# Designs tried in a protein design run: peptides against a protein of PDB entry 3HUF. Part 61

Target 1, 320 residues: chain A of PDB entry 3HUF
Amino acid sequence: MWIIEAEGDILKGKSRILFPGTYIVGRNVSDDSSHIQVISKSISKRHARFTILTPSEKDYFTGGPCEFEVKDLDTKFGTKVNEKVVGQNGDSYKEKDLKIQLGKCPFTINAYWRSMCIQFDNPEMLSQWASNLNLLGIPTGLRDSDATTHFVMNRQAGSSITVGTMYAFLKKTVIIDDSYLQYLSTVKESVIEDASLMPDALECFKNIIKNNDQFPSSPEDCINSLEGFSCAMLNTSSESHHLLELLGLRISTFMSLGDIDKELISKTDFVVLNNAVYDSEKISFPEGIFCLTIEQLWKIIIERNSRELISKEIERLKYA

## One batch from the design tools (peptide; made by RFdiffusion4, then SolubleMPNN)

Design b2_p14_2_s3 (from b2_p14_2, 4 letters changed)
Fold by OpenDDE base, seed 5:
Structure b2_p14_2_s3 (fold): chain B 320 residues (1-320), chain A 14 residues (1-14)
Amino acid sequence: as target 1 above (320 residues)
Amino acid sequence: APQVSDELEEDYKV
C-alpha cells in the first residue's frame, strides 16, 4: 500500500494511506477519499493530482508498488518528484520511494510503498475478496510467490489444513483469515487521516495458531525436523516439494507408483502421495515401503516426537 | 475556467 507522510507539519503531522484512486492535492481542499489537504502558503489551492492505479498481476509476483501518477495542475512553480520536474502531461512512477515537492514549499511529501501481497489457497475466496483488496492497493493471487506477505487460510470446518497453509506457516508468512479481510475492507474511511489505524495482521495470526491444534508451536519446530530422512514423492505440486524440502528431507520424484522399483525403495525411507492417489491406489502400494499423504505426514510433524514416530513406522515396514 | 494560480507567499523556513 502507498503511505504518505510529510515534513514541516504540512500534512498536520499525520500519515495517510493512498488507496487506488485519484486525489486532488492542495491547500484549499478538504481531506476525503479523493482530496489531500496540504497546509502551506507556498502551494496552490489545487496544486497536483495523484492517481494510484490498482495492482497488476505482475505486482503480485514482484511485490512492486501500484503505479503512482503525478500531474501538476498548471501551477506557477510546478511539482517535482525525486528532485525532477513533473512533465506537462504528468509522469508515472514505479519507485517505492517518492519525494514530492509542491511548488516552492520547503517541506516534501514522502510517499513510500509498504509491501503487502496476499496469497489465497482457495480460488472461491480469492474470487470473493480480490476486487476489494485490489481497491486497497493489495496484490492478490493463488500461486506461491516470494513477494507474498500474507496467506489466507481456507476455513473448512473439520478439514485438515491445506499444503499451501502448511507451507505458508513454515516459510513464516503471516497467516490470516476472512475475519482479517473483513476488517481490512472496513478501514478505508478510518485511515484517511491516520495510517496507523491499519489493523495488525500479526494479532490475527497469533489467534489462528492459538486456536487451531493443526499448527505446531513455531515453524522452527518443524523446519529441518526430518533431516537425514529420504522420501520419494509423486510429482504433483511445487508447494509440496518445497514443503518437504523445508522439513529437511532428501527428495526423489517419480511419475507413477509403477516407477517405484527395489532400487528406489532401498534408498527411500517413505513415499509421499497426494490424497487422490493415496485413496485410489492404496491396494497397489509397493510392498516394504511406508506410504503416506502430506496431511498424514503433517500430523506426525506437528508432534514433539516426530522423528521417533516416523522411525517406528519405517522400522515396522522394513522388518515385516 | 483556467484556475488562476494564487499569488503564493513564500513559506518562511520556520
Scores: peptide ipSAE 0.027, ipTM 0.590, DockQ to the pose 0.128
Fold by OpenDDE base, seed 2:
Structure b2_p14_2_s3 (fold): chain B 320 residues (1-320), chain A 14 residues (1-14)
Amino acid sequence: as target 1 above (320 residues)
Amino acid sequence: APQVSDELEEDYKV
């Protein structure tokens, strides 16, 4: 999201969120969803137009800002952005920090980009929320991104958390839910004059973790907790692979259970399967190897004695 | 008195 602040009292000492849209900036305008009042004798009645575009698909992957357009409204002393005069037709900016000088005003408006990118666990929730979040200047998507700051957990009461949620947690992404999204959708008008009224996602996250026994106390409790163990996985999910890497596992991949030969068994402590393969093929598992689902592995990982638990299960099957 | 006041009065006529 774009936030503006100003030197001196030209913005009344307030920070303001600028959502996608068009704003007339000047001395003789009233603060609303399309106007920004600037209190200075050196500013024209209507001085500049700011236009913030909705997020692009690229912005979701890069964490880049919504495009910020500035146009001078034919003022005597013009407008500058980062010490450069704005062109007659206006200029567009993709920098995360903009120093905006209106005419001869000795104080500048500082615009800065607060990075917020929301990943969704399922396409249904993305379809429900993406439009509203884009109108807040928040990039959204389904695919993993290094720019992702927040992850939306689907509330299915009584179900195990998804691999996506597990991975988002271990990546230290702020996990949020539908209640937080609902709250975000209501604050748009309330944050116009006070950017501090933006809801705290970290409080929502803390509440999710506290109230769900499927989460450990911290990602650090799980990261590299299985260092020194080796696993094999079915080559079906890149997200599952990345999750197992964050656990510190050495990973081998296979395409079918028939590809699990004596060599693979000799170097592998356990096999990780998805639920569909586990349920269909459990009668045909290779002898002498421990097979489990990612959800079964997660239940072991969240325990304080995860290494001892997994070692015990590996030994139990070698001597059975 | 900050001298900046007088030259900006002309933008008041628009």
Scores: peptide ipSAE 0.025, ipTM 0.569, DockQ to the pose 0.071
Fold by OpenDDE base, seed 4:
Structure b2_p14_2_s3 (fold): chain B 320 residues (1-320), chain A 14 residues (1-14)
Amino acid sequence: as target 1 above (320 residues)
Amino acid sequence: APQVSDELEEDYKV
């Protein structure tokens, strides 16, 4: 989201979040959802128009800012952005840092992009929240993105955390829930005067981790915890593959259980299966190999003695 | 009060 601050108390010493929308900026406007008061004699009563666009689909993958349009409102001394005079028709900016000079005001408005890209674990939650979050200038999506800063955990009561949630945790994304999204949706008016009133997603995350025994104390407890072990998995999910890589596993892929030959078994400590294959094929598992689901693996990984637990299961099946 | 320097020209909308 865009945040503005200013020098010389021209914004009353406060930071403000600018959500997608249009703002009239000037000395003689009242702060509201469409106006930004700037306190300087060198600023016109109505000086500039800021227009922030909703996030593009590309912004979800790049972590780029919402497009920021600036138009001078035919002022005597004009408007500058990054020392460049704004054109008569207005200019659009995609830079993450904008120094906005209104007229001859010696103090600039500093606009900066705070990256917030929210990944959702399921399409239903995305469908529910995407529109509201986009109106906050927050890119949203389902697919993995290097720009992802936050991940929405779907709290299905009594279910194991999903592979997406596990991976988000190991990627050190801030895991949030629907309660945070609900709170975030209500702050739009309160943050007009004070951007510090934004809810702390990190506090939400800490509470999720503290209250859910399926999370270790830190991602660092799990990252590379299985270094030196080898696994085989079905070539089904990129997220599952990336999750296993973050555990430090050497990964082999296969297309079917029938492809698990003696050679693969000789190079593999265990086989990771999805729930559907595990449940359907558990009677036909190859002898001498430890087969488990990602959820079963995760339950081992969160234990302090994960390496010992896996080693014991491998030994039990190799020497049985 | 921010010392609005009295030396700054007031920008008036024409």
Scores: peptide ipSAE 0.030, ipTM 0.570, DockQ to the pose 0.079; fails the geometry check
Fold by OpenDDE base, seed 3:
Structure b2_p14_2_s3 (fold): chain B 320 residues (1-320), chain A 14 residues (1-14)
Amino acid sequence: as target 1 above (320 residues)
Amino acid sequence: APQVSDELEEDYKV
């Protein structure tokens, strides 16, 4: 989201969130969803127009800002952004930090991009929330992204957490739920005068972890916890591979259970399978190797003695 | 008269 603040008292000492939309900026406008009052004798009654675009698909993957357009409203002294005069037709900016000078005002409006990018684990929830979140200037998607700051956990009562949720947790993404999204949808007007009124996603995250025994106390408890072990996995999701890498596993990939030969068995401590393959192929598992799902592995990893537990399971099946 | 959108308060002292 874009946040503006200003030097001196020209914004009355307040910070403001700018959502996607158009704002008239000037001395003689009243603060509302489409106007920004700036208090200076050196600023025109109606000085500039700010236009913030909705996020692009690219912004979801890069964590780039919503495009910020500035147009001078034919003022005597013009408008500058980052010491450059705004062109007659307006200019568009993708920099994360903008110093906006209105006319001869000695104080600048400082606009900065606070990155918020929400990944969804469930396509139905994405479909429900994406439009509203985009209108807040929040990029949204389903695919893994290095720009992801928040992850919406799919709440199915009594189900195991998904691989996506596990991976989001280990990569230190703030896990949120639908209750947080609902709260975000209500703040649009309240945060106009005070950007600090944005809901704390970390409080939501703490509550999710506290109330769900499927989470370890911290990502650090699980990261590299299986260092020195080797696994083989079917060429499944990239997210599953990245999850296993974060556990410190050496990973071999195979395309079929038939590719699990004596050589692979000799070099591999266990085989990780997706639920569908695990359930369908239980009777055809190679002898002398431990096969498990990611969800079964997760249940071991969240235990304090995960290394001892996995070692016991490996040994149990080598000698069975 | 169209109120000149660009009336600065400082212009009254110059």
Scores: peptide ipSAE 0.029, ipTM 0.593, DockQ to the pose 0.085

Design b2_p14_2_s4 (from b2_p14_2, 5 letters changed)
Fold by OpenDDE base, seed 2:
Structure b2_p14_2_s4 (fold): chain B 320 residues (1-320), chain A 14 residues (1-14)
Amino acid sequence: as target 1 above (320 residues)
Amino acid sequence: SSKVSDELLKDYKV
């Protein structure tokens, strides 16, 4: 999201969130959803127009800012952005930091981009929320992105957390839920005068982790916790592969059950299966092969003695 | 005691 602040008292000492939309900036406007009052005798009654575009698909992957357009409203002394005079037709900016000088005002408006990119676990939740979040200047998507700051957990009461949620946790993304999205949808009017009224995502995350025993105390408790072990995995999802890599596992991937090299599997410590394959009684793995689901593996990983638990299960099945 | 320490939360990009 874009946030504006100013030197001196020209913005009344307040920080303001700018959502996608158009703003008239000047001395003789009243602060509302489309106007920014600036208190200086050196500023025109209507001085500039700011236009913030909605996020692009590229912005979700890069964490780049929504495009910021500035137009001078034919003022005597013009408008500058980053010491450059704004062109007659206006200029567009993709820099994360903008110093905006209105005429001969000795104080600048400082605009800065706060990075927020929300990943969704399922397409239904994305379809429900994407439009509202884009109108807040928040990029949204389903695919993994290095720009992702937040991950929406689907609340299914009594179900295990998804592989996407497990992976988001290990990547140190802020996990949020539907309640946080509801709060974000209501803030549009309240944050006009006070950017600090934005709901605290970290407090939401703390509450999720506190109330759910399926989360460890830290990602560091799980990262590389299975270093030195090896597994075979059927090609299921990229997230499953990346999750197992973050656990420190050596992974052998198979495209199908028919492509399983029995000799290679016999050299692995265990086989990771999806639920559909695990529940299919049709898979006669050789006797003594330890098979588990990602959800079963996760239940072991969240324990402090995960290495000892895995070793014990491997031994139990070799001697059975 | 919060399961997630306040120190761990500083590493989160918010």
Scores: peptide ipSAE 0.029, ipTM 0.661, DockQ to the pose 0.012
Fold by OpenDDE base, seed 5:
Structure b2_p14_2_s4 (fold): chain B 320 residues (1-320), chain A 14 residues (1-14)
Amino acid sequence: as target 1 above (320 residues)
Amino acid sequence: SSKVSDELLKDYKV
């Protein structure tokens, strides 16, 4: 999201979030959803127009800012952004840091981009929330992204956490839920005067972990916990692959069960399958092959003695 | 069984 602050108390010592929309900036406007009051005799009554665009799909993958348009409202002394005079038709900016000078005011408005990109675990929740979050200047999506800062856990009562949630946890993404999204949707009015009133996502995350026994105490408890073990991975997502890598596993990927020969199997400690394949009665693995789902593996990984548990299971199946 | 043992899974609180 865009945040503005200013030197010399021209914003009354307050920071403000600029959501997507159009703002008239000037001395003789009142702070609201479409106006930014600036307190200086050197600033025109109506000085500039700021327009923040909604995030693009590209912004979700890059963590780039919503486009920031600045137009001078035909003022005597103009407007500058990053020491450059704004053109007569206005200029658009994609820099994450903007120093905005209104006329001859010696104090600048500093606009900075705080990256917040929310990944959703399921398309239904994305469909429900994306529009509202985009109107907050928050990029949203389903796919994993290096720019992802937050992950919305799918709350299905009594279900195991998804692979996406597991991976989000291990990569140290802030996991949030629908309660946090609900709170975000209500903040538009309260943060006009004070951007510090933005809800703390980390507190939401702590509460999720505390109240759900499916999470380990920390990502560090799981990262590389299976170092030295190897697996064959079948019919799993890319997120599943990345999850297994974060566990420290050596992974052999196969496109089909028919691609697994006895020699390759003999070199792996276990086989990881998706639920659909694991539940299929049609799949006969050779005797002595340890097969499990990622959800079953996760249940092992969250235990303090995960390495011993896996070792015992491998031994049991190899010597049976 | 090529599947994780039920005994092993019992040690895990579901």
Scores: peptide ipSAE 0.005, ipTM 0.387, DockQ to the pose 0.005
Fold by OpenDDE base, seed 1:
Structure b2_p14_2_s4 (fold): chain B 320 residues (1-320), chain A 14 residues (1-14)
Amino acid sequence: as target 1 above (320 residues)
Amino acid sequence: SSKVSDELLKDYKV
């Protein structure tokens, strides 16, 4: 989201969120969803137009800002952005930091991009929320992205957390739910005057973790917890691979059960399978090798003695 | 069985 601040009380000492939309900026406008009052004798009554576009698909992957357009409203002294005079037809900006000078005002409006990109684990939830979140200037998507800041957990009551949720947790992404999205949608008008009124996603996250026993106390409890162990993994998802890497596992990948090199697998501690393959009756590995699902592995990982548990299972099979 | 033991998994709160 775009946030604006300014020195010299020209924004009344307030930080303001700018959602996608058009704003008339000037001395003689009233703050609302379409106007930004700037308190200076050095600026025009109606000085500039700011237009913030909705997020692009690219912005979800890059964490880039919504495009910020500035147009001078035919003022005597013009408008500058980052020390450059705005062109007569207006200019568009993709920089994360904009210093906006209105005429000869000695104080600048500082616009900065607060990165917020929401990944959804569930396509139905994405379909439900994407439009509203885009109108908040929040990029949304399903695919993993290094730019993601938040992850929407699917609340299926009584189900294990998904691999996406597990991975989001270990990546230290702020896990949120529909309650946060609902709250975020309601505050749109209230945050116009004060950007500090933005809902605390970290508090939502803390509440999710506290109320769900499927989470460890912290990502740090799990990161590299299986360092020194090795696994073979059926190539299922990128998130699954990355999850196992974050656990500190050495990973050997295979595309199908038929592609398993027996020598390779014999050098692994265990095999990670998807549920469909795991539930198949036709699983046979070399002696002493066990297989499990990621969900089963996660159950082990959330235990404080995860290493001992894995070691115990390895030893059980050496003597079986 | 090449599957992880149910005994290992039973102690985990689901």
Scores: peptide ipSAE 0.170, ipTM 0.739, DockQ to the pose 0.005
Fold by OpenDDE base, seed 4:
Order: C-alpha cells, then sequence, then structure tokens
Structure b2_p14_2_s4 (fold): chain B 320 residues (1-320), chain A 14 residues (1-14)
C-alpha cells in the first residue's frame, strides 16, 4: 500500500494510506476518499492529482508498488517528484519512495510503499477476496512468490493445515485468516486520516499460532530441525520440495514410484509420499525404509524431539 | 509395513 507522510505539519502530522484511485491534492480541499488536504500557503488550492493504479500481476511477484501517477494542475510553480519537475501531461512512478514537492512548499510529501502482498492457499478464497484487496492496492495470487508478505490460511474446521500453510509458516510469512481480511476491508474510510489505524496482521498471526496446536511456537523451531537426514520424495509440488529443504533435508526426487531407484532409496532415511499414493498402494520399500505423508511429517516436526522421533523410527526398522 | 508406525503418530492426534 502507498503511505504518505509529510515534513512539518502540512499533513497535520498524520500519515495516510492511498488506495487505488484518484486524489486531488491541495490547500483548499477536504480530506476524503478522493482529496488530500495539504496545509501550506505555498500550495495551490488544487495543486496536483495523484492517481494510484490497481496492482498489476507483475507486482504480486516483484512486490513492486502500484503505479503512482502525478499530474500538476497547471500551478505557477509546478510539482516535483524526486527533484524532477513533473511533465505537463503527468508522470508515472514505480519507485518505492517518492519525495513530492508541491510548488515552493519547503516541506515535501513523502510517499513510501509498504509491502503487502497476499498469497492465498486456495482459488476459492482468492476469488472471494482478490477484487477487494486489489482495491486496497494489495497484490494477490495463488502461486508462491518471494514477494509475499502475508498468507491466507483457509480455516476449515477439523482439517490439517495445508502444505502451502506449512511452507508459508516456515518461510516466515505472516499467516492471516478471513477474519483479518474482513477487518481489513472495513478500515478503508478510517485510515483516510490515520494510516496507523490499519489492523495489525502480526496480532492476527500470533492469535492463529496460539490457538492452533498444528503450529510450533516459531519457524525457527522447525527450520533445519532435520538437518543431516535425507529423504526421497515424489515430484508432487514445488512447495513440498521447498518445505522439505527448509527442514534441512537432503532430497532425492522421483518422477514416479516406478522410477524409484532402490539403491538411492536405501541411502535415504525415509520416503515422503502424497496422501493418494500413501493410501492407495501397497507400498513396499527396502528393509529399514519407512514412508510417510508430508502431513504426518509435519506432525512429527512440530514436536520438540522431532529428530529423536525420526531416529527412533529409523532404528526400529533397521533392527526389526 | 513400510508405513510410518502408528505409535509415532498416535501421540500427535490433531
Amino acid sequence: as target 1 above (320 residues)
Amino acid sequence: SSKVSDELLKDYKV
């Protein structure tokens, strides 16, 4: 989201979120969803137009800002952005930091991009929320992205957390739920005057972790917790692979059960399977090798003694 | 069985 603040008291000492839309900026406008009052004698009554575009698809992957357009409204002294005079037709900016000088005002409006990029675990939740979040200037998507700051967990009562949720947790993404999204959708009017009124996603995350026993206390409890162990896995999802990497596992990937090199498996500690394969087939691996699902592995890794549990299972099968 | 033991999983009933 774009946030503006200003030097001196020209924004009344408040920060403001600029959602996608058009804003008339000037001395003689009233703060609302389409106007930004700036208190200076050096600023025109109607000085500039700011236009914030909705997020692009690229912004979801890059964490780039919504495009910020600035147009001078034919003022005597013009408008500058980053010390450059805004062109007669207006200019568009993709920089994360903009110093906006209105005329000869000695104080600048500082616009900065607060990175908020929300990944969804499922298409249904994305379809429900994407439009509203895009209207808040928040990029949204389903695919894994290094730019993601937040992850929407679907609270299906009584279901295990998904691999996406597990991975989001381990990569230190702020996990949020639909309650946070609902709250976020209501703040649009309240944050016009004070950007600090944005709900804290970290508080939502803390509450999710506290109230759900499927999460360890921190990602650090799980990251590299299985360092020194090795596994084989079927090529199922990139998220599953990355999850196992974050556990510190050495991973051998197979395309199918038929492509499983028995010699290679014999050098692994265990095999990770998807639920369908785990349930449907009479799986037989070499002696001393066990298989489990990623959800079963997750149940083990959230335990404080995860390494001991895995070691005991390996030993049980080697000496059985 | 090559499957992870129930003993390992029983204590982890979600």
Scores: peptide ipSAE 0.162, ipTM 0.743, DockQ to the pose 0.005

Design b2_p14_3_s1
Fold by OpenDDE base, seed 5:
Structure b2_p14_3_s1 (fold): chain B 320 residues (1-320), chain A 14 residues (1-14)
Amino acid sequence: as target 1 above (320 residues)
Amino acid sequence: EKEEKEKEILEKEE
């Protein structure tokens, strides 16, 4: 989201979040959802227009800012952004830091981009929330991205957490739920005066972890916990591969269960399968190899003695 | 320094 602060108390010592929309900036405007009052005698009554666009699909993958347009409202001394005079028709900016100078005012408005990108695990939840979150200047998507800061867990009561949730946890993404999204939706009015009133997603995350026994205490408990073990997996999902890499596993890929030969078995401690393949092919598993689902593996890795547990299961099947 | 500069700017516009 865009946050503005100013020098010389020209914003009354307050920081403000700018959501997508249009703002008239000047000395003689009243602070509201479409106006920013700036207190200086050197600033015009109506000095500039700020227009913040909704996030693009690209912004979800890059963590880049919503486009920030600045137009001078035909003032005597103009407007500058990053020491450059704003053009007569206005200019658009994609920089994460904007130093905005209104006329001859020696105090500048500093606009900075705080990255917040929300990944959804469930397409239905994305469909429900994307529009509202985009109107807050928050990029949203389903696909994994290095720019993602938050991950929306699908709250299905009594189900195991998804691979997406497991991976989000291990990569230290802040996991949130629908309660946090609801709270974000109410913030638009309260944060006009104080950007510090933004809800703390970390508190939501702590509550999720505390109240769900399917999470370890920290990602560090699981990261590289299976270092030295080797697995084979079907080439089905990139997220599953990345998850297994974060566990410290050496990974081999195969296309079908029929490709699991004696050579692969000799180099592999266990085979990781998705639920569909596990359920359909359970009768046809190769002898002498431990096959499990990612969800079964997760139940092992969250235990304090995960290495001992997995070693015991490997030995049990290797000598059976 | 910035406050003095603002004062100088205002004094030149009056």
Scores: peptide ipSAE 0.100, ipTM 0.810, DockQ to the pose 0.207
Fold by OpenDDE base, seed 4:
Structure b2_p14_3_s1 (fold): chain B 320 residues (1-320), chain A 14 residues (1-14)
Amino acid sequence: as target 1 above (320 residues)
Amino acid sequence: EKEEKEKEILEKEE
């Protein structure tokens, strides 16, 4: 989201979130959803127009800012952004930090991009929330992104957490739920005057972890917890692969259960399968190899004695 | 210093 602050109390010492939309900026405007009052006699009554675009799909992957357009409203001394005069037709900016000078005012408006990218675990929730979040200047998506700051967990009561949720947790992404999104949707008007009124996602995250026994106390409890072990998996999910890597596993890939030969067994401690393959092929599993789902693996790795648990299962099958 | 500069700017425009 874009946040503005200013020097010399010209914004009354307040920070403000700028959501996607158009703002008239000047001395003689009243603060509202479309106006930014700047308290200085050295600026025009109506000085500039700021237009913030909704996030692009690219912004979700890069964590880049919503495009920030500045137009001078035909003022005597113009408008500058990053010491450059704004062009007659306005200019657009993708820099994360904008120093905005209104006329000869020695106090600048500082706009900065606060990175917030929300990944959703399921398309249904994305479909429900994406439009509203985009109108807050928050990029949203389903796919893994290095720019992801928050992850929306699907609240299915009594279901195991998804691989996406597991991976988001291990990546130290702030896991949130629909309650946080609901709260976030209510603050739009209140944050006009005070950007600090944004809800704390970390509190939501702490509550999720505290109330769900499917999470370890920290990602650090699981990261590299299986260092030294080797697994094989079907080459079906990038998230699954990345999850297993974060556990410190050496990973071999195979295309079918028929590819699990003596060579693969000799170098592999266990085989990780998706639920569909595990359920359908359970009868045809190769003898002498420990096969489990990611969800079953997760249940082991969240235990304090995860290494010992896995070792016991591997040993049982080597001596059987 | 910036407040002084603003005063100087305003005094020149008046």
Scores: peptide ipSAE 0.102, ipTM 0.812, DockQ to the pose 0.212
Fold by OpenDDE base, seed 3:
Structure b2_p14_3_s1 (fold): chain B 320 residues (1-320), chain A 14 residues (1-14)
Amino acid sequence: as target 1 above (320 residues)
Amino acid sequence: EKEEKEKEILEKEE
């Protein structure tokens, strides 16, 4: 999201969130969803127009800002952004930090981008929320991205957490729920005058972890917890691969269970499968190797003695 | 320095 602050008291010492939309900036405007009052005699009554675009699909993957357009409203002394005069037709900016000078005012408006990108675990929830979140200047998507800051957990009562949720947790993404999204949708008016009124996603995340026994206390409890072990997995899921890497596993990939030869078995402590393959192919599992699902692995990893538990299971199946 | 510049600007506009 874009946040503006200003030097001196020209914004009354307040920070403001700028959502996608158009704002008239000047001395003789009243603060609302489309106007930014700036208190200085050196600023025109109507000085500039700020236009913030909705996020692009690219912004979800890059964590880049919503495009920030500045137009001078034919003022005597113009408008500058990052010490450059704004062109007659306006200019667009993709920099994360903008120093905006209105006319001869010695106090600058500082605009900065706070990255917030929300990943969804399922397309249905994305379809429900994407439009509203984009109107808040929040990029949204389904795919894994290094730019993702938040992850929406799908609440299915009585189900294990998804691989996406597990991975989001381990990569230190803030896990949120639909309740947080609802709060975000309601605060739009209240944060106009005070950007600090934005709901804290970390509090939502803490509450999710606290109330769900499927989460360890921290990602650090699981990261590299299986260092020194080796696994094999089907080359079908990038998220699953990245999850296993974060556990510190050496990973071998195979295309089918039939590709699990004696050489692979000799180098592998266990085989990780998805539920569909585990359930369908259970009868065809190679002898002398421990096969488990990612969800079964997760249940072991969240235990304090995860290394001992895995070692015992490996030993049990080598001698069976 | 910025407050002084603002005063100078204000004094020139009066």
Scores: peptide ipSAE 0.098, ipTM 0.812, DockQ to the pose 0.210
Fold by OpenDDE base, seed 2:
Structure b2_p14_3_s1 (fold): chain B 320 residues (1-320), chain A 14 residues (1-14)
Amino acid sequence: as target 1 above (320 residues)
Amino acid sequence: EKEEKEKEILEKEE
């Protein structure tokens, strides 16, 4: 989201969130959803127009800002952004920090981009919330992104957390739920006057983790917890591979259960399968190897003695 | 310093 603040008292000492939209900036405008009053005698009554665009798909992957357009409203002394005079037709900016100078005013308006990028695990929830979040200047998507700051967990009562949620947790992404999204939808008007009224997602996250026994106390308890063990997995380009890497596992890939030969078995401590393969092919599992699902592995990983638990299961199959 | 500059700008426009 874009936030503006100013030097001196020209913005009354307040920080404002600028959502996607158009704002008239000047001395003789009243603060509202489309106007920014600047208290200086050295600026025009109507001095500049700020236009903030909605997020692009590229912004979701890069964590880049919504495009910020500045136009001078034919003022005597013009407008500058980052010490450059704004052109007659206006200019567009993608920098995360903008120093805006209105005419001869010695006090500058500082605009800065605060990164917030929300990944969804469920396409249906994305479809429900994406429009509203984009109108807040928040990029949204389904695919993993290095720019992701928040991850929306699907609350299904009585279901295991998804691999996406497990991976988001281990990546130290702030996990949020639909309750946080609902809260975000209500604050839009209140944050115009005070940017500090934005809800703290970390408090929401702490509450989710505290109230759900499927999470360990911290990501650090699980990261590299299985260092030294080796697994084999079906060659699926999935978040599962990255999840297993974050556990410190050495990973081998195979295309089918029939490709699990004696050589692979000799180098592998256990095989990780998806639920569909595990349930359908349980009768055809190779002898002498421990097979489990990601969800079964996760249940072991969240325990403090995860290494001992896995070792016992591996040994149990060698003597069977 | 910036407040003084704003005063100087205003005094020159009067």
Scores: peptide ipSAE 0.099, ipTM 0.807, DockQ to the pose 0.207

